Peptides against a protein of PDB entry 6D0Y. Designs and how they scored, part 17

Target 1, 225 residues: chain A of PDB entry 6D0Y
Amino acid sequence: ETEDHLESLICKVGEKSACSLESNLEGLAGVLEADLPNYKSKILRLLCTVARLLPEKLTIYTTLVGLLNARNYNFGGEFVEAMIRQLKESLKANNYNEAVYLVRFLSDLVNCHVIAAPSMVAMFENFVSVTQEEDVPQVRRDWYVYAFLSSLPWVGKELYEKKDAEMDRIFANTESYLKRRQKTHVPMLQVWTADKPHPQEEYLDCLWAQIQKLKKDRWQERHIL

## One batch from the design tools (peptide; made by RFdiffusion4, then SolubleMPNN)

Design b1_p10_2_s4 (from b1_p10_2, 5 letters changed)
Fold by OpenDDE base, seed 2:
Structure b1_p10_2_s4 (fold): chain B 225 residues (1-225), chain A 10 residues (1-10)
Amino acid sequence: as target 1 above (225 residues)
Amino acid sequence: SLKEFEEKLE
C-alpha cells in the first residue's frame, strides 16, 4: 500500500460501508500491520493526527490502535508515547479542550488493552494531586479534576475492576476538593441521560453527581441515540 | 473498544 492510500483508509474507516465496522477495522489493522516495517513512523503520525482531528471517531481509532497493538506489541507503546507528548504540548499551549480529549482517548486505550489500568490510575492520581498543590490557580485544579471525571465514562469500569481501592482514594480526594473549592455556579447540561434529571448545578458539581450516578450504576451507560 | 470488538467476534 502507498502512504497516500493508507492515509485515505485511516481517515475513512468508520464511514458507511457494505461491511461491518469491526470487519473494516480488522482489515485495516491487517493492512497497516503489513506496512509497519516500511511506514511505521508515518502510520504513527497519521493515527495521532486523525485521532486528534476526528474526535467523533475516538472509539474507532482506539480500537484500531488496540488491534495493531495486539498484532504488534511494540506499536501501542510508541503510539501512547506520542499521544502523551501531544498531551503535554496541548497543555503547554493552553489548549485544554484538546488536552481533555486526549485524556479521554488515553482512557479508552485502557479498554483496548493498550494502556495498563495501573498506569491510568497513576495518571489520574497525578491529576487529582494537583488539587493539593498550594500555589496553583483554581482554574488549573478544576481542569485536572474535570479531565479526570470526564474521562471516567470511558474507563471507570475497568479501573474499578482492577484498582478499586486506589480509585476510591482518588474519589475521596476529589470529593474533598469539590467541597472546599470556590464555586462559580455555572450551570452545566446533563451529559448522560438519567431517569431523574438533576437541577442545574455548578459544572464540576454536576459532573461529580453524574459520575457518582454512573458509579452507582456499575458504570453502565444508556445508549445515546 | 477492542474489548467490545472481541465480544462481537465471539
Scores: peptide ipSAE 0.025, ipTM 0.634, DockQ to the pose 0.045
Fold by OpenDDE base, seed 4:
Structure b1_p10_2_s4 (fold): chain B 225 residues (1-225), chain A 10 residues (1-10)
Amino acid sequence: as target 1 above (225 residues)
Amino acid sequence: SLKEFEEKLE
């Protein structure tokens, strides 16, 4: 395989095909594995790029990374390191939209057996701990809470299965922060079931309520968050 | 996710 061909395959995976997505991912993983000895760095860079630029294919690329990590090379660790570096860079640049997506991506990597559940819990602990710092603007505190909560649809079930006590502590700290923070009142339209009306709330309070409901429903999503 | 994929294989 040539580098250009690999790029094409990586970018096009998940598009409509005569074969199933699963079979295509397995096939691509095999191809990439065979070329890792020659193109490991290039493949890493390509996957990092498409992961960031194609958010609609989040689960496709997390799965692909998971498949590669399950093979002969410790690919997952190096990939995660690259993504963490990118996350830090995004935060330094105040690119919060990219940063939150990266957190979601990392979250789904837990489901792909690339990131251990305890490691993700530790990350979220670090995020929520920012709310306890006095020298941090609220906008940044709010973002870390948002990044945490908005990632739970992808990883909440796994984290509570593995680290329920730690997750409960994070939730308690989050709730405490939400009660004491300054709130803005912006009307929002949310998707709710007709059987259970939800009051109008600002975005973090609304998200908190949604996540609490999701948690109560054993992480079975019944509406769009 | 890979986990879901693996579950389908079982």
Scores: peptide ipSAE 0.024, ipTM 0.625, DockQ to the pose 0.043
Fold by OpenDDE base, seed 1:
Structure b1_p10_2_s4 (fold): chain B 225 residues (1-225), chain A 10 residues (1-10)
Amino acid sequence: as target 1 above (225 residues)
Amino acid sequence: SLKEFEEKLE
């Protein structure tokens, strides 16, 4: 396939087709595998680009990378390295929306057997460790906690199955931070109306409660977070 | 995810 044709195929996968999504992904993986010897760098760049620009297709592209990795190509590792570099660049540029999305993307790559569970645990340990740094503003610490917690719907089950002790430690550290962080402005922003069955919670406290419930439900989602 | 896809094939 030509480079232009590959770009078209990668961008259009997951759209309406006479074939199933699974069939199309398998077919595309086969095409890309065949062209990796000639177009590895281009394919790598294309996949990184579409992964970032098309967040609605997150699971499609993580699955595609997983299929390529399953075909015993080193492509999966190189792709992850590229995505990690992009994550670092996004953080440096204070592009927090892109950064959190990339963390979720990497999280789902664990389910696709591209990233090992211990590696993802190590990343989350690094994130939560930022909460212990005094030279970092709270808004930055809060973001790392948010990035960790908001990614657990995608990977929490897998990580607890393989690294439960380490995950419990991360949870304990997270809970400790949430208890001691400043929340003085929350009461002033609360709207006390009779129509609210529950008191208004701070956004991280609310997310924490949701994740705790998800964990108790054995990571089976019943509601959209 | 790939895991879900594989589970579907089983």
Scores: peptide ipSAE 0.027, ipTM 0.619, DockQ to the pose 0.043
Fold by OpenDDE base, seed 3:
Structure b1_p10_2_s4 (fold): chain B 225 residues (1-225), chain A 10 residues (1-10)
Amino acid sequence: as target 1 above (225 residues)
Amino acid sequence: SLKEFEEKLE
């Protein structure tokens, strides 16, 4: 395949086709594998780009990377390194929306056997450790907690099954932080149900509650968070 | 996910 054709194939995978998505992914993986000797760097760049720019196709591209990694042991690592670099760049640029998406993407790569569970646990440990740093703005602390919690729907089951003790520690630290952090909600912001008013729950507290429920349900989703 | 895909192949 020509370079231009490869780009087209990568961008269009998952769109309407006479074939199943699975068949198309296998086919594309085969094509890409065959062309890695000639276009490895280009393929890596393309995949990184579409992964970032097409968040609606997250699972498509994580799966594709997983397939390629299974075919070529080194490809997955190089891809992850590129994504980590992009994550760092996003953080430096204060592009927190892109950054959190990248964390989710990396999280799903654990399910695709591209990233080892212990490595992801270590990343989350590092994130939550920011809450313990002195003289750090709360907005930064909150973001790392958010990035951690919001990624667990994609990888929580795998991590807890393999690294339960470490995950418990991370959860304990997270809970401790959430209890002591300053909340910006206004007490008068309340949800009214008949004569039973209650304060509107703060977004991190809400997310925490959702994740705790998900954990209790053994990470089986009943609804999309 | 790859895991799901692999399950379908089995």
Scores: peptide ipSAE 0.025, ipTM 0.628, DockQ to the pose 0.045

Design b1_p10_3_s1 (from b1_p10_3, 3 letters changed)
Fold by OpenDDE base, seed 2:
Structure b1_p10_3_s1 (fold): chain B 225 residues (1-225), chain A 10 residues (1-10)
Amino acid sequence: as target 1 above (225 residues)
Amino acid sequence: SVAEELLKSR
C-alpha cells in the first residue's frame, strides 16, 4: 500500500461497505501491520490524528488499535505513548475538550486490551488525587474529577470487574471531594410556572448522579449519557 | 509517570 492509500483507508474505515465493520477492521489491521516496516511513523501519526479529529469514530479506531496491538504489541505501546503525550500537550495548551476526549479514548482502549485495567485505575487515582492538592484552583480539581467521571461510561464496567476495591476507593474520594467543594450553580433552562422552580443541580453533581446510576445498573447503559 | 505506568502494565 502506498502512503496516500493508507491515509484513505484509515480515514474511510467504518463507512458504508458491503462487508461487515469487523471484517473491514480486521482487513485494515492486516494491511497496516504489513506496512509497518515501511510506514510505521506515518501510520502512527495517521491513527493519532483520526483518533483525535473523528470522535464519532472513537470505537472504530480503538478497535482498530486493539487489533493492531494484538498483531504488533510494540506498535500498540507506541500508540499509547503518543496518545498520552498528546493528552499532556492538550492540557498544556488548555485544550480541555480534546484532553477529556483523549482520556475517554484511552479508557476505551482498556476494553480493546490495549491498556491494562490496573494502569487505567492508576491514572484515575492520579486524577482524583489532584483533589487533595493544596494551593491550586478548584477548577483544576474539578476538571480532573470531570475527566474521570466522564470517562467511566466507557470503562467503568471493566474497571469494576477487575479492580472493584480500588475503584470503590476512588469513588469514595471523589464523593468526599464533591461534598466539600465550593458549588457555583449555573442557571439551567427551566419551565417557569406558578410552582416552585425545578431544583437546579451543579454540573459535577449531575454527572456524579448519572455515574452512580450507571454503576447501580451494573454499567449497562439504557441511554447515552 | 502515568504514561510509564500505562506502558509497563499493558
Scores: peptide ipSAE 0.040, ipTM 0.774, DockQ to the pose 0.021
Fold by OpenDDE base, seed 1:
Structure b1_p10_3_s1 (fold): chain B 225 residues (1-225), chain A 10 residues (1-10)
Amino acid sequence: as target 1 above (225 residues)
Amino acid sequence: SVAEELLKSR
């Protein structure tokens, strides 16, 4: 395939086709593998770009990368490295919405056997360890907790299957932090929404409750979080 | 670092 044609194929995968999505992804993975000797850098850049800019196709591209990783393990590693670099760059640029999305993307790569479960656990341990930093804004601590919790719908099942003890420790640390963090705006919000059947919760407390329910349900989603 | 940990067990 030519370079220009590869871009078209990568961007359009997952759209309506006479073939199944799985078949199309397998076919594309084969084409990309064959072209790696000539177009590795271009393919790498294209995949990183679509992964970041087309969130509606998150699972499509994580699956594609999973297939490519199975064919060429080294390329899979280079892709992960590139995405981690992008995550760091997003954080440095204060693009926190992109950053949290990238964490979610990396999380789903665990399901696609691109990232090992222990590695993702280690990353989440690093995130939660930020809650123990001194002389930093609470917003920093909150963000890393949010990034962790908001990614669990995509990877919690896999991590608990393989690293339950470590995950329990992370959860305990998270719960401890949530209990001691400042929540000064919650009472005011509760007054304004007093007519609702449920009290207004702080956004991280609400997310925590949702994740606890998901965990209790053995990570089987029954509703949209 | 986060990057180093993510790559350790790959």
Scores: peptide ipSAE 0.042, ipTM 0.784, DockQ to the pose 0.019
Fold by OpenDDE base, seed 5:
Structure b1_p10_3_s1 (fold): chain B 225 residues (1-225), chain A 10 residues (1-10)
Amino acid sequence: as target 1 above (225 residues)
Amino acid sequence: SVAEELLKSR
């Protein structure tokens, strides 16, 4: 394959086809595996790019990486390393919207057997531990809690199935923090208050309530609250 | 793996 052709294949996967999505992904994984000896760096870069720039295809590309990881474990590791580096770069650049999306992407990689559940639990433990830091702005503590909670729709089921005790501890620590933190309402929520029949709720409290409901529903998404 | 350890180290 040529570099241009590889780019086309990667960018167009998941689009309308006579074949099933799974069949197309398996086929593409095979093609990419065969071309790794010649185009590893290009393929790695392309996958990282589309993962970041095409959020509507998140599950397509996490699945593709999962298939590639099964074929070439080392490549899967390099991809995860690249995404973690990108996460760190986003945080350093104060690009928190990209950072939270990357955490979500990494979370779905657990479902694709690219990242081990214990490793993701450890990362979330590290996130929630920020709430215990002293002499830091609350916005820092809040962001890591937000990153954790907002990723659970993608990985909560898997983590509770494999690490329920550890997850319960993280939840307890999160709840404790949410009870004692100073509550603030951000302007983005204020725009919608006129059309809301319910009292305005602080964004982390709202997210916490949604996640608690999701957990109660055994991590089956049936409706958005 | 190195990738797994990077996750642990935040």
Scores: peptide ipSAE 0.038, ipTM 0.766, DockQ to the pose 0.019
Fold by OpenDDE base, seed 3:
Structure b1_p10_3_s1 (fold): chain B 225 residues (1-225), chain A 10 residues (1-10)
Amino acid sequence: as target 1 above (225 residues)
Amino acid sequence: SVAEELLKSR
């Protein structure tokens, strides 16, 4: 494959096709593997770019990386390293929207067997440990809790299946922090019902309640949002 | 892997 053709294939995967998505991903993984000897750096850059710029295709690209990792473990490792570097750069640049998305992307890579569950648990332990930092703005503490909680829909099931005790500890620490943090009334975009109006709730408390329900429901979402 | 261990650091 030519370099330009590889770019086209990577960018367009998941679009309308006569073949199934799974078949297309397997085929693309095979093509990419075969071209790694000649285009490794280019393929790595392309995958990192589309992973970041096309959030609507998150599961497509995590799956693709999972397939490629199974074929070439070293390349999978290099991809993860690149994404972690990008996460650090995003945080350094105060690009928190990109940062939280990257955490979610990395979380889904656990499901694709690219990142081990213990490694993700360790990352989340580090995030929640920020709540114990002294003399730092609450917004910093809140962000890391948000990054953790907002990623659990993608990886909570896997982590509790393999590291339930460690996850319970993280949850306990999170709950403790949420109880003691300063809370303010923040307007939120929401739908109101006349029959059962619910009071205004702080955004992290709301997210916490949602995650608790998800956990109670065995990490099965009722609706695809 | 080395890559996975990087997740243990901020």
Scores: peptide ipSAE 0.038, ipTM 0.766, DockQ to the pose 0.020

Design b1_p10_3_s2 (from b1_p10_3, 3 letters changed)
Fold by OpenDDE base, seed 2:
Order: sequence, then structure tokens, then C-alpha cells
Structure b1_p10_3_s2 (fold): chain B 225 residues (1-225), chain A 10 residues (1-10)
Amino acid sequence: as target 1 above (225 residues)
Amino acid sequence: SVAQELLEER
């Protein structure tokens, strides 16, 4: 069956082959485009599924979607809508690991020219604006900041290249929040024999420091965060 | 909505 074959192709893309990954992705994009008239919904569902279930292939599938978007802009839009809907569902289900991954996935779609940089900036503005919400648990505020910061390795460069002023504002708001938030108790892992044990940094503060360094390094990752 | 913003500015 054609549908089963499509599933196989989509799931196995990026595996070892005689051709380059880029060539395989281009080929697959062509195949999928040709089948969209008959199998759009199926292809959409498959791509959403593998995007969520195979995080190790994030860049493969964002690239594939980028190629498809270039061929069929409307399909790209539908895919983004589906992924955003999935993000909302994940949040409602308190599946925050999936949710943060989806934010990263969407972030990388900016690099693949599927999502415009200004739109992603707006999304992050919305995330950071949660820190200003009243009468909400801090864990909610923290998560949205985490989702923002943890996605920047994938999209920070592009966003600062195109929307540096807006990003600086978001950063300022983030920094302000991080300074005023209540830090959770961090079980200090210390070397008991050391005269000056290195303090264990709080997770958001640690992430913030990492992102600040990444920004300083012009978003060139020397180490995988 | 975030979704609308993402789509409108694509």
C-alpha cells in the first residue's frame, strides 16, 4: 500500500544509504509532494508523529518540512498549525517534556524558512510575558522561561540577526524575572574535602548563564547544551 | 493566538 510505503520512507529517512542525506531528503520531499493531492492528511499526520516520537531526527524532519514548505507553502502552514495544536495539547496534558521539545522543533523550523523570525519572536514574547502574570504558580512562569531559553540554541542566531532589538527586550525581561524569582532549594553537591567547594547553580540560572555565553559567542555552539 | 501569529507572518 502506498500509505504504508510513505510511512516507511518517512520513518527511515536519515538512515545509512548510498546517497547523501540532502539528496535523500530532496527525493523524499518530491515523493511526498506528488502524493499530497491524495494523501495530504496521512502525510501530515505521519510527519507530526515522527517529529514528536523521533527527537534524534529533529533536524532531519525540520529540513524535510522546509523542503516540503518550499514546494507546497500551504502544506507547510498546515503542518505548523498541527504542531502548534500539538504543543497546546501537550501543555494541557502537562506533558512538558514533549512541549519543550515541540518549541525547539518549531524554533528550528525558523532556520528552515517554515516559520518567520518575527513570528517566533512574538511567540517568545508571549512566553516571557507569562512571567508577568499574577496569581499563577511560579512553576508556570519558570517553564515558559525555560522553554524560551532552551530553544535559543536552535534559533537564537537567526532571531538576533533579524530582530535584535526585540530579542534584547525579551532578554531584559527574562533577566529581570530571574533576578526577582524565588529560587528553589538546590541540593548542593559539594566536594567535602575541598576548601572552596563549587556551588551548584540553580537550573534556570545555569541555563541563563549558558545562553548568555552562547550569545557572547555569536551563537556558535562549541558544545552541545 | 500564537498559532495565528506564526501563520500570518510566514
Scores: peptide ipSAE 0.030, ipTM 0.736, DockQ to the pose 0.020
Fold by OpenDDE base, seed 1:
Structure b1_p10_3_s2 (fold): chain B 225 residues (1-225), chain A 10 residues (1-10)
Amino acid sequence: as target 1 above (225 residues)
Amino acid sequence: SVAQELLEER
């Protein structure tokens, strides 16, 4: 394939086709594998770009990378390295929305057998350890907790199947932090409906409750969080 | 590094 044609193929995968998505992904993975000797750097850059810019195709591209990783393990590693570099750059640039999305993307790569479950657990341990940092803004601590919790819908099941004890420790540390952090005055943030006050729960506490429910349901989603 | 951690147990 030509370089410009590869871009077209990668960008259009998952769109309306006469063939199944699975078939198209397998086919594309084969094409990309064959072209790695000549276009590895270009393919790597393209995959990183679409992964970042097309969040609606997250699972499509994680699956594609998973298929490609199965064909070429070294390339899969290089892709992960590139995504981690991008995550670091996003954090440096204070692009926190992109950063949290990238964490979610990496989380789903565990399901695609690109990242090992223990490695993802280690990353989350690092995230939650930020809550123990001294002389840092609470917003920093809160963000890493948010990044952790908001990624669990994508990977919590797999992580608990492989590393339940370690995950329980992370949860305990998270809960401890949430109890001791400064919160807004919830009673001041009330929704009044028919003279029945309903306190608006703090956003991290709310997310925590949702994740606890998801965990209780054995990570089977019944509704959109 | 985080990258190294992700790759070591692959």
Scores: peptide ipSAE 0.030, ipTM 0.732, DockQ to the pose 0.021
Fold by OpenDDE base, seed 4:
Structure b1_p10_3_s2 (fold): chain B 225 residues (1-225), chain A 10 residues (1-10)
Amino acid sequence: as target 1 above (225 residues)
Amino acid sequence: SVAQELLEER
């Protein structure tokens, strides 16, 4: 395969085909594996690019990487390293939308057996530990909590199956932080129903409630977050 | 680093 053709294959995977998605992904993984000796750098760069720029194909590309990782463990490691590097760069550049997506992508890589569950738990522990930092803006603390919570739909089930005690600790710390943080809800949007009028929940409280429900439902989604 | 941590547990 030529570099141009590889780019086309990688970018178009998951689109309508006469074959199943699974078959196409397996086929592509085989093609990419065969071309790694000659085009490893290009393939790595392409996969990182599409992973970042095509969020609608998140599970397609995590699956593809999972298949590649199974074929070439070292390449899988290099990919993870590249994605982590990109995450760090996004954070440094204050590109928080990209950063949170990358965390979500990495989270799904756990399901694809590219990243070990304990490693992801450790990452989330690090994220939530930011809430304990002193003399930092609350927006920083909030973002890491958001990144953690917003990624759980992709990996919460797996992490609780393997590291339930550690996850519970992270949840406890998160809850504690959410209770004590400053909230910027708008009183004018207060819901006045029956006995308990309450202001509209701000985004993190809302997300927390959704995740708590998801957890209660054993990570079986009954609604779209 | 985060990268090292992730890779070590793979």
Scores: peptide ipSAE 0.030, ipTM 0.733, DockQ to the pose 0.021
Fold by OpenDDE base, seed 5:
Structure b1_p10_3_s2 (fold): chain B 225 residues (1-225), chain A 10 residues (1-10)
Amino acid sequence: as target 1 above (225 residues)
Amino acid sequence: SVAQELLEER
């Protein structure tokens, strides 16, 4: 395959086809594997780009990476390294929207057997541990809790199946923090909301309630968060 | 690398 053709294949995967999505992904993984000797750097860059810029295809590309990782373990590692580097760069650049999306993407890679469940648990433990830091802005503490909670729809089931005790501890620490943190966002949200048929909730409290419900429902999502 | 700790063991 030519470089330009590879770009087209990667960008268009998951679109209308006579074949099943699974078949197309398996086929593309095979094509990409065969072309790695000649186009590894390009393929890596393309996958990183579409992973970041096409969020509507998140599960398509995590699955593709999972299939490719099964074929070439080293390439899977390089991809994860690239995504983690991008996460760090996003944080340095104060691009927190991209950063949280990348955490979500990494979370779904656990389901695709690219990232180990214990490693993801460790990452979330590190995130929630930020709530215990002293002399730091609350916005920092809040962001890491947000990044953790907002990623659980993609990986909570898997993590609780394999690391339930550790996850319970993380949840307990999160709950404790949410109870004691300053809640300044409720007044802010009220400023631009004219119709208030129900009490306003602080954004992390609201997210926490949604995640608790999801957990209660055995991580079977019944609505879009 | 730090990232290698996240990878599935094979």
Scores: peptide ipSAE 0.026, ipTM 0.709, DockQ to the pose 0.023

Design b1_p10_3_s3 (from b1_p10_3, 5 letters changed)
Fold by OpenDDE base, seed 2:
Structure b1_p10_3_s3 (fold): chain B 225 residues (1-225), chain A 10 residues (1-10)
Amino acid sequence: as target 1 above (225 residues)
Amino acid sequence: SVAQKLYEER
């Protein structure tokens, strides 16, 4: 395969209807695996790029990476490292929309068996630990809590199945922070449909309530995000 | 680093 062809295949995956998506992904994973010896760096760059720039295909690309990881464990690791670097770069550039998306992407990689549950828990522990930092803007603390909570729809089930005690501790710390932080009235950044409507609340409080309900419902969602 | 930890704990 040529580099241009690889780019086309990666960018267009999920658009072909002649075969099932799963079949197409398996096929593409096979093609990419075969080309890793010659085009590893290119493939890494392409996957990182489409992962970032095509959020509508999040689950497609996490699945693809999962399939590739199963075929080539080292490649999966390199991809995760690249995505973590990108996350750090996004944070440094104050691109918080991209950053939170990347956290969600990484979260879904846990479901795809690319990232271990304990590693993701550790990341979230680090995020929530920001709430304990002294002499930092609340907006910083709030963002990390938001990044954590807003990612749980993608990974909460898996993390509680594997690391329930640690997750409970993170939740307790989060709840404690939410109770003591200064609250402002801002629009919701993310809203899920629920049977019981939520009153107008501060955005993190509302998100917290949604996550608590999701947790109560054993992380079963009516709508696929 | 977080990246290294993520990789090692996979």
Scores: peptide ipSAE 0.018, ipTM 0.623, DockQ to the pose 0.021
Fold by OpenDDE base, seed 4:
Structure b1_p10_3_s3 (fold): chain B 225 residues (1-225), chain A 10 residues (1-10)
Amino acid sequence: as target 1 above (225 residues)
Amino acid sequence: SVAQKLYEER
C-alpha cells in the first residue's frame, strides 16, 4: 500500500460497504500491520488524526486500534503515547472540548484492550483529585469532573467490574465536590422518572444525576447527556 | 501528569 492509499483506507473505514464493519476492520488492521515496517510513522499520525477529528467514528477507530494492538503491541503503546501527548497539548492550549473527547476516546480504548482498566482508574483518580487542589479556578476543577463523568458511559461498566472499590471512592469524592462547589442552576437536560419532581440543577449536577442513574442501571445505557 | 500515569501503568 502507498501512503495515500493507507490514508484513504483509514479515513473511510466504517462507511457503507458490502462487507461487515467487523470484517473491514480486521482486514484494515491486517493491512496496516503489514505496512508498519515501512509506514509506521504515517500510520500513527493518521490514526491519531482521525481519532481526534472524527468523533462520530470513535468506536470504529478504537476497535481498529484494538485490533492493531493485538497484532503489534508496541505500536499500540506508541499510539497511546501519542494520544496522551495530544491530550496534554490540548490541556495546555485550553482546548477543553478536544481534551474531553480524547479522554472519552482513551476510555473506550479500555474496552478494546489497549489501555488497562487500572490505568484508566488511576487517571480518573488524578482528575478528581484536582478538585482538592487549593488556589485553582473552579472551572478547572469542574472540567476534570466533567471529563471523568462524561467518559463513564464508555467505560464505567468495565472499570466497576475491575476496580469497583476505587471507583466508589472516586464517586464519593466527586459527590463531595459537587456539594461544595458554587453553582449556576439550569434546567435539567434529562428526565429519568415521571413520578418524582426534578428540581432545577446545575449542568454538572445534571450530569452527575445521569451518571448515577446509569450506574444504578448497571451501565445499561438508556439515555445519556 | 495524569496522562503520563495512564501510559506508564498500561
Scores: peptide ipSAE 0.020, ipTM 0.674, DockQ to the pose 0.019
Fold by OpenDDE base, seed 1:
Parts: C-alpha cells; structure tokens; sequence
Structure b1_p10_3_s3 (fold): chain B 225 residues (1-225), chain A 10 residues (1-10)
C-alpha cells in the first residue's frame, strides 16, 4: 500500500544509498509533495513521529521539512503547528527530555527557512520570561533557561544576525537570573586529585560559559558542547 | 550541518 511505502521512504531517508543525501532528500520531497492531496494527514503524522523518535536524523528531517515547505508553504506551517502541539503535550506529560529535543528541532527549522527568526526569538523570550514568574519552583525556571541555552548551538548564529538587539536582551535577562538563583555548594562537590582540584561548575553556569564562548567565537562550533 | 550546506547552495 502507498501508505506503507511512504512510511518506509521517510524512515529510511539518510541511510546508505547509491545516491547523495541531497538527491535523496530532494527526491523524497517531490514524492511527498505529490502525495499531499491524498495523504496529507498521514505524511504529517509520519514526519512528526520520525522527528521525535529518530534524534540521530535531526538535520535530515529538518532539511526534508525545509524542502517540503519550499514546495508547499501551507504544509510547512501545519507541520510546525503539529510540533508545537507536541511540545506542549510533552511538557504536560513532564517529558522534559523530549521537550528539550523538540525545542532544538524547532531551532534548526529556522536554519531551514521553515520558522522565521522573529518567531523563534519570541519563543525564547517566552521561555526566559518564566524566570520572572512568581510562586513557581526553581526547577521550572532552570529548565526553560536550559532549553533556551542548549538550543543556541543550532540557531544562535541566525538569530543574532537577524535580531541581535532582542537576543542581547534575552541574554541579559538570563545572566541576571543565573546570578540570583539558588545554587548547590559546588566547591564541596569538587573532586580532588593528586595535582590540583578538578574544576566543577553548576550545570547551568557551565552551559552559560560555553554559550558565551560560542557567541564570542561568532557561533563557530569548534568543540562538542 | 547538512541543512545549512543544502540551503546555502540554493
């Protein structure tokens, strides 16, 4: 059946082939576009599923969606809406690992010209604004900051090129929060070696330092974060 | 990334 065939094609894209990855993605985008009139709902569900379940193929599927969006703008929009709904559902279910991954996926969709830079900036503004919420657990505030910072390797360059002033504001708010939040006694957790103590930082402070360095390096990734 | 390469070539 055609549906089974589509599932196979979508799941196997990016695997070993006689053709280049780019050619395969372009070809698949064409096939999916042609089938949208009859199988839009199925294709949408399949793409959402593989996007969530195959994190090793993140850039493959963001690229595929980018190609589809270029062919059918309405479908691209529907896909983004579906992914946003999934993000909300993941948060509701306290599936924070899936949620942060989805934020990264959405971030990379900016590079694929599926999501506009201003829209992503607005999302991050909303995330960081959680730090200003009253009567909420710090773990909630920390998670949204983590989701923001951990997504910047995928989209920071594009956002600063388009919305530098807004991004600087978000960074300032983030820094302010990190300075005032409760922290564990990191020095007490240091591992002592024969030579000198092993440097230990709180995980968000460490991530912040890494992102600041990445920003300073103009978002050119030299080391795995 | 693959995505960046593909879109930069367009």
Amino acid sequence: as target 1 above (225 residues)
Amino acid sequence: SVAQKLYEER
Scores: peptide ipSAE 0.023, ipTM 0.693, DockQ to the pose 0.041
Fold by OpenDDE base, seed 5:
Structure b1_p10_3_s3 (fold): chain B 225 residues (1-225), chain A 10 residues (1-10)
Amino acid sequence: as target 1 above (225 residues)
Amino acid sequence: SVAQKLYEER
């Protein structure tokens, strides 16, 4: 069946092939574009599914969506809307691991020209603004800061190139919050660079230090190449 | 990344 074939193609992209990954992605984008008139909903659902379930292929699928968006702008928009809805649902369900991954995925979509840089900046402004909320648990404030900082390896370069003033403001607000918040003994959740050893410290402080170093290194990270 | 290869060259 054609639907099964599409599923197979989408799931297997990036696997061992005689052709380059770039060629395979371009080819698949062409196939999917041609099938959108008949299978748009199915393709949309499949892409959302693999985007969520195969984090090891994050950049493959963001690139694929980017290629599709270039061919069919409306479809790209529908995909983003679907992912935003999923993010909201994850937050409502207290599935914060999925939620932070989705923010990272959306962040990489900026590099793929699917999401505009100003839109991502606005999202991060909203996240960091949670730190200014009164009478809310610190865990809520911390999570949004974590979601912001942990996504910057994928999008920090692009955002600073296009919205440096706004990003500086977000960073200043983040730094201010990190200085005044209560520190706790929490294990580090993410490791971005292993270039230098880090002392045992609070997880957000550790992440902040990593992001500051990444910024200083002009946002060059081996894991995002 | 693949994204950089395909879109920064565009």
Scores: peptide ipSAE 0.029, ipTM 0.729, DockQ to the pose 0.038; fails the geometry check

